# Designs tried in a protein design run: peptides against a protein of PDB entry 2N1D. Part 38

Target 1, 169 residues: chain A of PDB entry 2N1D
Amino acid sequence: EVKVKIPEELKPWLVDDWDLITRQKQLFYLPAKKNVDSILEDYANYKKSRGNTDNKEYAVNEVVAGIKEYFNVMLGTQLLYKFERPQYAEILADHPDAPMSQVYGAPHLLRLFVRIGAMLAYTPLDEKSLALLLNYLHDFLKYLAKNSATLFSASDYEVAPPEYHRKAV

## One batch from the design tools (peptide; aimed at target 1 R115 P124 L125 L132)

Design b1_p24_1_s2 (made by RFdiffusion4, then SolubleMPNN; from b1_p24_1, 12 letters changed)
Fold by OpenDDE base, seed 2:
Structure b1_p24_1_s2 (fold): chain B 169 residues (1-169), chain A 24 residues (1-24)
Amino acid sequence: as target 1 above (169 residues)
Amino acid sequence: MEEEILEKIRELTERIVEVLKKSL
């Protein structure tokens, strides 16, 4: 499979995220205070402020758009733990026309990069094309790591109520 | 469902790569 390298700084968070939901039976608060759309916008603006050329700015914008689309395609079926399924169903019912990138936040976005590599392996990319894409994805991951203190926090989770546990069979 | 997702990812990836190549 295609290896997407997760920064070492973010790996402990993936464990904490899993523990909060699976063991502590908590849910990420939705809609997110800072959603995926906002995170990607901040990244694009950050790259622009560093004095990139027009071509590089255009490339970053396309990567942002691509990551957003990846997330919206994969969230519901690939990125959720079993315990999160009822919450997702409620979100779909309440916001049927909203993309999930406007609802979910940094923890679920990070999960995308754990799963995307296996799916990219089925895309017939030449070595140079794959390296090019991975360079941009890794650059974004570095941005997430740099801002991890503000993007990832256990305080963004809450204990699921008893009525939710009955739904989460 | 899995095949449908894979196809969508493939299409998205090919589009992104095409744009990235033009930015070089």
Scores: peptide ipSAE 0.507, ipTM 0.907, DockQ to the pose 0.680
OpenDDE base, seeds 1, 3, 4, 5: peptide ipSAE 0.503, 0.502, 0.494, 0.490; ipTM 0.907, 0.906, 0.906, 0.904; seed 5 fails the geometry check

Design b1_p24_1_s3 (made by RFdiffusion4, then SolubleMPNN; from b1_p24_1, 11 letters changed)
Fold by OpenDDE base, seed 2:
Structure b1_p24_1_s3 (fold): chain B 169 residues (1-169), chain A 24 residues (1-24)
Amino acid sequence: as target 1 above (169 residues)
Amino acid sequence: SMEEQLEKLRELTKKIVEVLEKAQ
């Protein structure tokens, strides 16, 4: 099993996110004001500003691209709560060719790291290579934790209208 | 398909790891 460690600062948010959607019947406002693409871009720029070598900059860019692709693949099938499915269907209907990394934001991106470990397990990596990859992923998670005050807020959610409740199981 | 997507992610992961190793 590949274990991706979530920073302790972000674990309470995962609970709040779950509560907002499943118990309070709220939806994250879409399209996100700050989407996954922009978050990843900010991270890459942040790492660049730290004076990394060209090789490390290239490595960060590859990790960013990888996270984006994993998110786009997994969002619809693995990262949504049941209550969010009608919203997702509406997004697909209106924008069938738009990558979900341009639509969704930080909360759903964080959910990725709860599930990504199982997906990484399908890649036959040796222990050293896996540790190396995890180090970069954990570094990104630390970035999310440092910026959690601006990236995660209950104010980004809104109560779903009665019409939505009728079509949501 | 999900199988195709999984294979894509596997190849992507391998590529990433290769880059990371070169960056060491």
Scores: peptide ipSAE 0.595, ipTM 0.933, DockQ to the pose 0.546
OpenDDE base, seeds 1, 3, 4, 5: peptide ipSAE 0.568, 0.582, 0.580, 0.588; ipTM 0.928, 0.931, 0.931, 0.932

Design b1_p24_1_s4 (made by RFdiffusion4, then SolubleMPNN; from b1_p24_1, 11 letters changed)
Fold by OpenDDE base, seed 2:
Structure b1_p24_1_s4 (fold): chain B 169 residues (1-169), chain A 24 residues (1-24)
Amino acid sequence: as target 1 above (169 residues)
Amino acid sequence: MEEEILKKLRELTEKIVEVLLKSQ
């Protein structure tokens, strides 16, 4: 199995995210104030501002596009806690053509990186290719850690209403 | 996981890696 290292700074947030939803019965406010698309765009612009070559910029853009697509494929079936499923169903009903990267935000994006390692294992890659990919993924995670104070907050969650509890299994 | 999803993810991963190798 491919191991994607989550920065130690972000690990406590994964616990808080889980607690807010599963124990406190809260939901992340949707649509996100800052969605996955905007986070990835900010990252790409950040890398560009560092004076990268055209080739490096091209690579970053491809990684951003890849992360976005991974998220959109994985969100509905792999990244949601059971309590979040009714909310997801409502989002799909209201915005059937919108990619989930335009709806969800940083917490759910971070969940992707908890699961992505197992998904990468389904693709046979040589050591060089895997290391290269992981370097870019880890670089993005470092960016998330650097901006964690603005990207991750319990104030982005709210207590689910009683009618929602009846729908949640 | 659904096999179709896994196939999509494999293809995506291969595409990304190809670009990264060219960008070295």
Scores: peptide ipSAE 0.435, ipTM 0.888, DockQ to the pose 0.610
OpenDDE base, seeds 1, 3, 4, 5: peptide ipSAE 0.289, 0.142, 0.224, 0.286; ipTM 0.837, 0.698, 0.760, 0.836

Design b1_p24_2 (made by RFdiffusion4)
Pose (drawn by RFdiffusion4):
Parts: C-alpha cells; sequence; structure tokens
Structure b1_p24_2 (pose): chain A 169 residues (1-169), chain P 24 residues (1-24)
C-alpha cells in the first residue's frame, strides 16, 4: 500500500483534533471564518504571487479544485467521526446555504490527506503520476503547516453536554 | 505539457476515487 508521510509538523494537530473529539468529548458545532476553500485560494494565489506564470497558474488552480472535490467526496463520509453526526445535521440544517468546506474550517482539512492515502492504495497509478500528485499535495501541506499557527483553531471545539449527546445516541 | 498531463491524471484519479467511494 502507498506509504505517504503525513507532515509530522501537523501530527500533533491531528492527535489534538482526535483527542478533542474522542477523549475531550468536544465537538465542532460552529461555522469557522478560516475555511478550507479560503486556504485553498490563499495557497493557489501564493504560488502565483511568487512567480507570475500561465503554465503553472492553471496547474495550481485545478489541483486546488481537485483538493476541493476530493474533500467534498470524503468530508461527510470518510472524514467524519460518528460523534460529529449530530453537529453535521445541526450545522447543515441551521446553515443550509453554507458549504461544509467552509463551516468546518481548517481542522477538518487535514483529515483529507489521512484518508486519501488509503483510498488511493486501492486505485494504484504508477509512481510518476502519483509522485506529481504527492508533490503538490506535500507542497500544500508544507505551506499549510507553515501558516498553521494562524491557520488551525482547534480551540473552537467545545465539550458536548449530556443534552447534546442525546443526538448521538 | 507536463502540467497538462498532470491535470489529466488528476481527473482520472478523481473518477476512480469516486467509484471506490461509491462502493463503500
Amino acid sequence: as target 1 above (169 residues)
Amino acid sequence: EEHEELIETLKEELERLKEKVEEE
């Protein structure tokens, strides 16, 4: 199976997010302003601002769109805990206009890369095509971890009260 | 050329990935 190193800079964050959901019994039931699409656009424009190009412009642009669709096909199904089901229906009902790539903010973005390495093990392309994919994915994760101090806000996870657990049982 | 090939590959991967996601 494909071995992909998830940024060890973000590993404490991955465990922190998991720790908050499971151990701390905290849930993310609110729309974040610092959202995945905005970070995607930020990274997409970042590559352009350093070196204004046409050939790499659409490359970064569509790869970012790829992350967007990749995230959309996994967010509610593959990137979600069973304990987040109540908050999912809640946020979806309260804010039916807002995309999930926005409301769940940056903490849920890292989950995509964790699962996508497993699913892409069942769909094995050659090392070269996969290398270009992982190249840009790791490049994004490098930038992601670089600005992660003002990027991730796991502190918005609030402990789910017993009355709220009634929606999980 | 290389970037075009990459985008094509990504589109194929996305299709194949969607199939696997649907299977699950």

Design b1_p24_2_s1 (made by RFdiffusion4, then SolubleMPNN; from b1_p24_2, 9 letters changed)
Fold by OpenDDE base, seed 2:
Structure b1_p24_2_s1 (fold): chain B 169 residues (1-169), chain A 24 residues (1-24)
Amino acid sequence: as target 1 above (169 residues)
Amino acid sequence: DEYKKFIETLKELLEKLKKLVEEE
């Protein structure tokens, strides 16, 4: 299995995220103030501002696009806790044509990187390309860690209303 | 060029992913 290492700075957040939802019965506020699309765009712009070569710039764009697509594919089936499923169903009902990368934010995006390694093991990427991809993924994770104070906050969560608890049965 | 090959393989992967999104 392909291993994607999560920065040590972000590992505690995964625990906090889990605790907020599963134990404290809170929900991430949707739509996100800072959605996955905007986070990826900011990262791409950040990389471009560093004076990358043309090939590296194109690579960043493809990596960003890949992260977005993987997120949109995996969010509903792989990245949600059981308590979040009614919220997801409501989002789909209200916005059936909206990609989830425009709805969800940093916490759910980070969850992707816990699961993406297993998916990458079966990609058509050769060894060299996979190594490059992993480098970019780790670089992106470092970017998330650098901006963790603004991207990850318990204040983005709220206590689920009583009617939601009935739906979560 | 490793980057050229990398981009091409990523594009292929993306096309497959897009199809998966559309089918869901």
Scores: peptide ipSAE 0.250, ipTM 0.806, DockQ to the pose 0.332
OpenDDE base, seeds 1, 3, 4, 5: peptide ipSAE 0.216, 0.234, 0.242, 0.242; ipTM 0.786, 0.794, 0.802, 0.803; seed 1 fails the geometry check

Design b1_p24_2_s2 (made by RFdiffusion4, then SolubleMPNN; from b1_p24_2, 9 letters changed)
Fold by OpenDDE base, seed 3:
Structure b1_p24_2_s2 (fold): chain B 169 residues (1-169), chain A 24 residues (1-24)
Amino acid sequence: as target 1 above (169 residues)
Amino acid sequence: SEYEELIKVLKELLRKLKELVEEQ
């Protein structure tokens, strides 16, 4: 199994995220004020500003594109708690062609990194390539940790209305 | 280069993943 290490600073947020949704029956407000696309763009710009080589800069762009694509593919089937599924269905109905990276935000993006390790396991990647990819993923997670105060907040959640509860049982 | 090869593989993996999900 490929292990993607979540920074210790972000682990408590995963617990809070879970609690807000599963116990407190809240939903992350959609569309996100700061969506996954913007977070990834900020990261890419951050990396470019640090004077990386041309090859590394190119790699960052493609890694960002990869993370975005993985998120868009996995969000609906792998990253949602049961309580969030009706909300997702509503989003799909209203915006069937919109990538979920334009709708969801940091909490769901962080959930991707809890699941992505299993998806990367037993891939045709050699050890060196996998290690390089993991380095970028961990670097991105470190970026999320550094910006956690602005990216993760319970105020981005709201109590689900009664009519939603009837659909989420 | 090392990075170009990694990206090539990554894109292929993403394509396969997308196809897998679409088939379900």
Scores: peptide ipSAE 0.091, ipTM 0.686, DockQ to the pose 0.480
OpenDDE base, seeds 1, 2, 4, 5: peptide ipSAE 0.071, 0.076, 0.089, 0.079; ipTM 0.665, 0.654, 0.664, 0.652

Design b1_p24_2_s3 (made by RFdiffusion4, then SolubleMPNN; from b1_p24_2, 9 letters changed)
Fold by OpenDDE base, seed 3:
Structure b1_p24_2_s3 (fold): chain B 169 residues (1-169), chain A 24 residues (1-24)
Amino acid sequence: as target 1 above (169 residues)
Amino acid sequence: DENKEFIKTLKELLEKLKELVEKE
């Protein structure tokens, strides 16, 4: 199995995210003020600003595109806690054609990297390509950690209304 | 070279992922 290492700085956030939703019965505010698309775009621009070679720039673009698509595929089935499912259903009803990368934000994107390793293990990537991809994924996670103060905040969550609780039970 | 092959592989993987998204 492919293991994607989460930076130590971000591990406490995963716990806080879980606590906010599962224990405190809060929901991440949707649509996100800073959605996955924008986070990935910022990362790509950040990498380009470092003066990488053209080939590396193209690789970053493809990695970013890949992360986006994986997120869009996995969000609804793999990345949500049970309590979040009614919210997701409402989002789908209101925005049926919108990719979830335009709706959700950093916390859910981080959850992807907890699950993506298992998925990558079954992809038709050779060992070298997989290693390169992992390097980019870890680099992206390092970027998230570096910007964690602006990307992850409990203030982005809100207490779910009573009518929501009836749907979530 | 190796980087070009990597990019090609990622593009192919991306196309497959897009197909999965469209089928949802």
Scores: peptide ipSAE 0.267, ipTM 0.803, DockQ to the pose 0.323
OpenDDE base, seeds 1, 2, 4, 5: peptide ipSAE 0.230, 0.240, 0.223, 0.220; ipTM 0.786, 0.793, 0.782, 0.782

Design b1_p24_2_s4 (made by RFdiffusion4, then SolubleMPNN; from b1_p24_2, 9 letters changed)
Fold by OpenDDE base, seed 3:
Structure b1_p24_2_s4 (fold): chain B 169 residues (1-169), chain A 24 residues (1-24)
Amino acid sequence: as target 1 above (169 residues)
Amino acid sequence: SEYEEFIKVLKELLEKLKELVESE
């Protein structure tokens, strides 16, 4: 299996995220105040501002585009806890054509990186290319860690209403 | 260059990953 290392600063958040949803029966407020699209855009701009070469800039753009696309595909099937599924269904019903990267935020984006390694393991890729990709993924995760104070907060969650509990078992 | 080649590989890889996930 391909190992995508989650920064130590973000590991506790994954636990808190799980606890908020599964144990405390809260939901991440949607649409996100800062959605995945915005986070990725900020990252891209951050990388570009550091004076990278044109080739490296293009690579960043492709990595960002890839993360976004992968998130949009993975969100509904792989990144949601059981308790969140009714919320997702409601989002789909109200916004069937909206990419989930415009709806969800940092917590769900971070969940992607918990699972992406396993998916990469099933995709034929030469060692050198894989290493390059992993470098970019880890670089992005490092960016998330640097900005964790603004990206991850329990205040972005709210207690699910009673009517929601009837839909979620 | 290394990065130019990587860009092409990345595009292909990410498309394959998308297809793989969608097929599940």
Scores: peptide ipSAE 0.243, ipTM 0.802, DockQ to the pose 0.601
OpenDDE base, seeds 1, 2, 4, 5: peptide ipSAE 0.202, 0.217, 0.204, 0.206; ipTM 0.779, 0.788, 0.779, 0.781

Design b1_p24_3 (made by RFdiffusion4)
Pose (drawn by RFdiffusion4):
Structure b1_p24_3 (pose): chain A 169 residues (1-169), chain P 24 residues (1-24)
Amino acid sequence: as target 1 above (169 residues)
Amino acid sequence: EHEEVLEHFKELLERLKEEIEEHE
């Protein structure tokens, strides 16, 4: 199976997010302003601002769109805990206009790369095509971890009260 | 080269969607 190193800089954050959901019994039931699409655009324009190009412009653009669709096909199914099911229906009902790639903010973005390595093990391309994919994915994760101090806000996780657990049972 | 990269990525995206459907 494909061995992909998830940024160790973000590993504490991954455990922190998991710790909040499971151990701390905290849930993320609110729309964040710092959202996945905005970070995707921020990274997409970042590569362009350092070196204005046409050939790499659409490359970064569509790869970002790939992350966007990749995230959309996994967010509610593969990147979600069973305890987040209540908040999912809640946010989806309260804000049916807002995309999930926006409301769940940056903490839920890191989950994509955790699962996508597993699913791409069942769809094995050659090392070279996978290398270009992982190249840009790791490049994004490098930038992601670089700005992660003002990027992730796990502090918005609030402990789910017993009345709220009634929606999980 | 950049076009080839995008073609690979689109192929992966299609194959990944199929695999997700099969998994579900």

Design b1_p24_3_s1 (made by RFdiffusion4, then SolubleMPNN; from b1_p24_3, 13 letters changed)
Fold by OpenDDE base, seed 3:
Structure b1_p24_3_s1 (fold): chain B 169 residues (1-169), chain A 24 residues (1-24)
Amino acid sequence: as target 1 above (169 residues)
Amino acid sequence: MYEEFIKTLKELLKKLKEELEKLK
């Protein structure tokens, strides 16, 4: 299995995220003020400003695109807690053709990296490509950690209404 | 190295998009 290391700075957030949803019965406000698409775009621009206009830049773009697609594929089935299922269903009903990367934000994106390792283990990537991909993923996670103060906040969550609790049982 | 890597990522991306389409 491929191991994606989560920065120590972000591990406490994963716990807080879990607690907000599962124990405090809150929901991340959707659509996100800053969605996954925007976060990835900011990262790509960040890398562009600090790097050279070469194959490495193109690699960043492809990695970003890959992260986006993985997120969109995995969000509904792999990244949601049970309590979030009704919310997701409502989003799908209201926006059936919208990619979830335009709806969800940083907390759910971070959850992807907890699960993505197992998925990468089954990809037809050679060892060199996998290592390079992991480097980019870790670089992105480092970016998230550096910007964690603006990307992760409990204020982005809200208490679910009573009618929602009935659907979430 | 990066050229081959990009090629592989593009292929993987294509597969992911196909999977996304199946979810609709």
Scores: peptide ipSAE 0.165, ipTM 0.754, DockQ to the pose 0.266
OpenDDE base, seeds 1, 2, 4, 5: peptide ipSAE 0.134, 0.055, 0.136, 0.136; ipTM 0.736, 0.636, 0.738, 0.736

Design b1_p24_3_s2 (made by RFdiffusion4, then SolubleMPNN; from b1_p24_3, 12 letters changed)
Fold by OpenDDE base, seed 5:
Structure b1_p24_3_s2 (fold): chain B 169 residues (1-169), chain A 24 residues (1-24)
Amino acid sequence: as target 1 above (169 residues)
Amino acid sequence: DYKEFIEVLRETLERLKEELERLE
């Protein structure tokens, strides 16, 4: 299995995220003030601004596109806690044509990297290409860690209303 | 050197898009 290492700086957030949703019965504000699309765009621009305008720039664009697609495919089935499913159903009803990368934000994007390793095992990438991809994924995670103060905050969550608890098992 | 890598990523992305379309 392909292993994607989560930065130590972000591991505590995964625990906090889990606690906020599962134990404190809170929900992340949707639509996100900074969605996955915006985060990926900022990363791509960040890499471009570092003076790397060769073939590596094209690789970044493809990696960003890939992350976005993986997120959109996996969000509903792999990345949500049970308590979040009614919220997801409401989002689908209200935004039927919108990709989830335009709705959800950094916390759910980070959850992707906990699960993406198993999915990468089924890609047609050879060993060298897979290693290169992993380097970019780890680089992106490092970027998230660097900007964690603005991307991850408990203030982006709110206590679910009583009516929500009735439909959330 | 990156040419093959880019092509494989594009192919992978296309497959993911197809999977997304099947799920929706």
Scores: peptide ipSAE 0.161, ipTM 0.748, DockQ to the pose 0.315
OpenDDE base, seeds 1, 2, 3, 4: peptide ipSAE 0.067, 0.026, 0.027, 0.038; ipTM 0.676, 0.612, 0.617, 0.643

Design b1_p24_3_s3 (made by RFdiffusion4, then SolubleMPNN; from b1_p24_3, 13 letters changed)
Fold by OpenDDE base, seed 3:
Structure b1_p24_3_s3 (fold): chain B 169 residues (1-169), chain A 24 residues (1-24)
Amino acid sequence: as target 1 above (169 residues)
Amino acid sequence: MYEEFIKTLRKLLELLKEELERLE
C-alpha cells in the first residue's frame, strides 16, 4: 500500500470538515472564494520564488498540473460526502463544462490526499518514481499546513437551506 | 533529471482518469 502522510496540523481539519458537513449538515460555500486552481498557482509561484532550477521549476508545474487533474477526475466520485451530492449536481447543471478545480477549494483538495494513496497502490510505479512523487505530494501538503490559517476555516461553510435537506439523504 | 518522473506521472494520470470514467 502507498501511504500519503497528512501533516498533523491538518488532521484536525479533516475531522472538522467531516463534522461540519455530515453532522452539522453544512455545506462549503461554492464557488470557493479561493479555488483549487488558485491554491495550486500560489504553490507553484511559491516554489518558483525559492530559486529552483529550470528543471525543478518545470517539474513543479507538472506536479501542479497533475494534482489538478487528479482533483478534477476524483472530486465527483471519490471526494464528496453523501450530503454534498445534491450541491455537486447543482454545480454540474449550472456549469457543465467547468473544471471542479475552479469551483471547489482547499477542504476538498485536502480530501484528495486522503484518497490518492490508495489509487497509486493499484498503478504500476517504479520505486524511484513513487518516492519522488511522494516527496512532491508531501511538500505540497506541507505548504497547505503552513498556510492553513488562511486556507481552512469553518466560516467558509454555511448551514444548508431547508429545501436542500429535502433532497439530501 | 525529472523527465522520467514526469512521464510516469502523466501515465498515472491517464490511467486513473480512464478507471474513474469507467466507474461513472
Scores: peptide ipSAE 0.129, ipTM 0.716, DockQ to the pose 0.546
OpenDDE base, seeds 1, 2, 4, 5: peptide ipSAE 0.116, 0.120, 0.120, 0.113; ipTM 0.712, 0.714, 0.716, 0.723; seeds 2, 4 fail the geometry check

Design b1_p24_3_s4 (made by RFdiffusion4, then SolubleMPNN; from b1_p24_3, 14 letters changed)
Fold by OpenDDE base, seed 4:
Structure b1_p24_3_s4 (fold): chain B 169 residues (1-169), chain A 24 residues (1-24)
Amino acid sequence: as target 1 above (169 residues)
Amino acid sequence: EYDEFISILRELLENLKKELEKLK
């Protein structure tokens, strides 16, 4: 089994995120003020500024692209809580051609890494390549942890209106 | 040297893009 380790600093946020949505019946404000695309771009630029070799830079770009595509594929079916499904349906209706990485933000991106391990178990990567990929994923998670104060905030959530509650039953 | 690793990632990415297109 492929194990993706979530930094201890981010585990409390996963709980808070779950609580805001499931218990407090709030929704993450969409479209996100800082979407997944921008977060990944910032990470890539951060890695480039560290003076990596060309090959390492290329690898980072491919990893970023992969994370983006995994997010776009998995968001609707794997990353949403039940309460968020009406919101997602509305987003699809209003923005049918927009990738979800341009709509959603850091909290949903973090949820991806709770589920991505199971998906990676079915990849054709050999042991060495899988280990290398995991290193990049863990490095990205470390980046999220380092910037958690600016990426994760309860103020990005809002109480769902009464008409939404009727849809979510 | 990450050429082989990059090639594998690109292949995975291409497969994911195909799956994404099916959702549209």
Scores: peptide ipSAE 0.132, ipTM 0.735, DockQ to the pose 0.252
OpenDDE base, seeds 1, 2, 3, 5: peptide ipSAE 0.038, 0.038, 0.118, 0.114; ipTM 0.596, 0.584, 0.718, 0.723; seed 5 fails the geometry check

Design b1_p24_4 (made by RFdiffusion4)
Pose (drawn by RFdiffusion4):
Structure b1_p24_4 (pose): chain A 169 residues (1-169), chain P 24 residues (1-24)
Amino acid sequence: as target 1 above (169 residues)
Amino acid sequence: EEEEELIEAVKESLERLKEALEEE
């Protein structure tokens, strides 16, 4: 199976997010302003601002769109804990206009890369095509971890009260 | 050329990924 090194800079954050959901019994039931699409656009424009190009412009642009769609096909199904089911229906009902790539903010973005390596093991392309994909994915993760101090806000996870657990049982 | 191949690979991998997800 494909071995992909998830950024060790973000591993503490991955464990922190997991720790908050499972151990700390905290849930993310609110729409974050720092959202996945905004960070995607920020990274997309970042590559352009350093070197204004046409050939790489649409490359970064569509790869970012690929992460967008990749995230959309996994967010509620493959990137979600069973304990986040109540908050999912809650946020979806309260804010039916807002996309999930927005409301769940940056902490949920890292989950995509964790699962996508497993699913892409069942769909094995050659090393070269996969290398270009992982190249840009790792490049994004490099930038992601670089600005992660003002990027991730796991502190918004609040402990789910017993009355709220009634929606999980 | 290389960047075009990359976009093609991304689109192909997305389609194959969707198929794999449907199987599940």

Design b1_p24_4_s1 (made by RFdiffusion4, then SolubleMPNN; from b1_p24_4, 12 letters changed)
Fold by OpenDDE base, seed 3:
Structure b1_p24_4_s1 (fold): chain B 169 residues (1-169), chain A 24 residues (1-24)
Amino acid sequence: as target 1 above (169 residues)
Amino acid sequence: SEYKELIETWRKTLELLKEYLESL
């Protein structure tokens, strides 16, 4: 199987994220103050500012596009905890055509990388192609780790109201 | 090129992902 290595700096956040939602019954504030689209855009700009060649710049764009697509496809069915399902349903009802990358933020984006490895295992990729993709994914994760102080905060969560608890049972 | 290979890789993985999710 394919394993995407999460930076050590971000592993504690995954635990905190899980705890905030599942144990503390909090919800990430939506729409995100800084959504996935914005995070990916910042990453792309960061990489482009490093003096990359044209080909490398295009490669970064493809990485961003791919991550975005993966996120949008997987968010609803693969990346949410049970407690978050009513919130997601409300978002879909209010914004049926909006990509979730415009709604959700860094915590949910990070969850993608916990699950993406299993998905890659189903693809009959040659070793070289897989290594290339993994390198880019790890590079992005490294970027998230470097910016973790601004991207991940418990203050972005809030206690769910009593009426929400009734829906989430 | 690396760029072309990356595009193809994403395409394949995303296609399979969508197929898998549709089967659920």
Scores: peptide ipSAE 0.154, ipTM 0.760, DockQ to the pose 0.661
OpenDDE base, seeds 1, 2, 4, 5: peptide ipSAE 0.117, 0.131, 0.140, 0.133; ipTM 0.730, 0.743, 0.750, 0.743

Design b1_p24_4_s2 (made by RFdiffusion4, then SolubleMPNN; from b1_p24_4, 13 letters changed)
Fold by OpenDDE base, seed 1:
Structure b1_p24_4_s2 (fold): chain B 169 residues (1-169), chain A 24 residues (1-24)
Amino acid sequence: as target 1 above (169 residues)
Amino acid sequence: DEYKELIETWRLLLKKLKEHLEKL
């Protein structure tokens, strides 16, 4: 399995995220105040402001586009805890044509990188291509770590109402 | 070319991902 290293600064958040939902029975507020699309846009603008060449700028755009598409494909079936499934069903009913990158935020985006390594194992990539991809993924994760104080907060979660507990098996 | 290589890598990754998910 290909391992995508999560920055040490973000590992505690993954535990908190899991605890908030699974143990405390809270839900991330949806639609997100800052959605995945906006986070990726901020990252792209950040990278472009560093004086990159045209090729490097184009590469950043492809990384952003790739992460977005990957997230939208993975969210519903791979990134949700069981307790979040009724909420997701409601989102699909209310916003059938909206990509999930416009609904969900940083916590769910971070979960993607916990799962992406296993998915990479199913794709035959040469060493050079894999190294290139991993370098960009790690660069993005470094950005998330640098901005973790503004991207990850327990205040973005709410206690689920009593009627929700009956829906969440 | 790093840019071209990255594009091809992502396209292949997404293709294989979708194929894998369809089999689950």
Scores: peptide ipSAE 0.190, ipTM 0.774, DockQ to the pose 0.686
OpenDDE base, seeds 2, 3, 4, 5: peptide ipSAE 0.183, 0.186, 0.189, 0.177; ipTM 0.771, 0.773, 0.776, 0.769

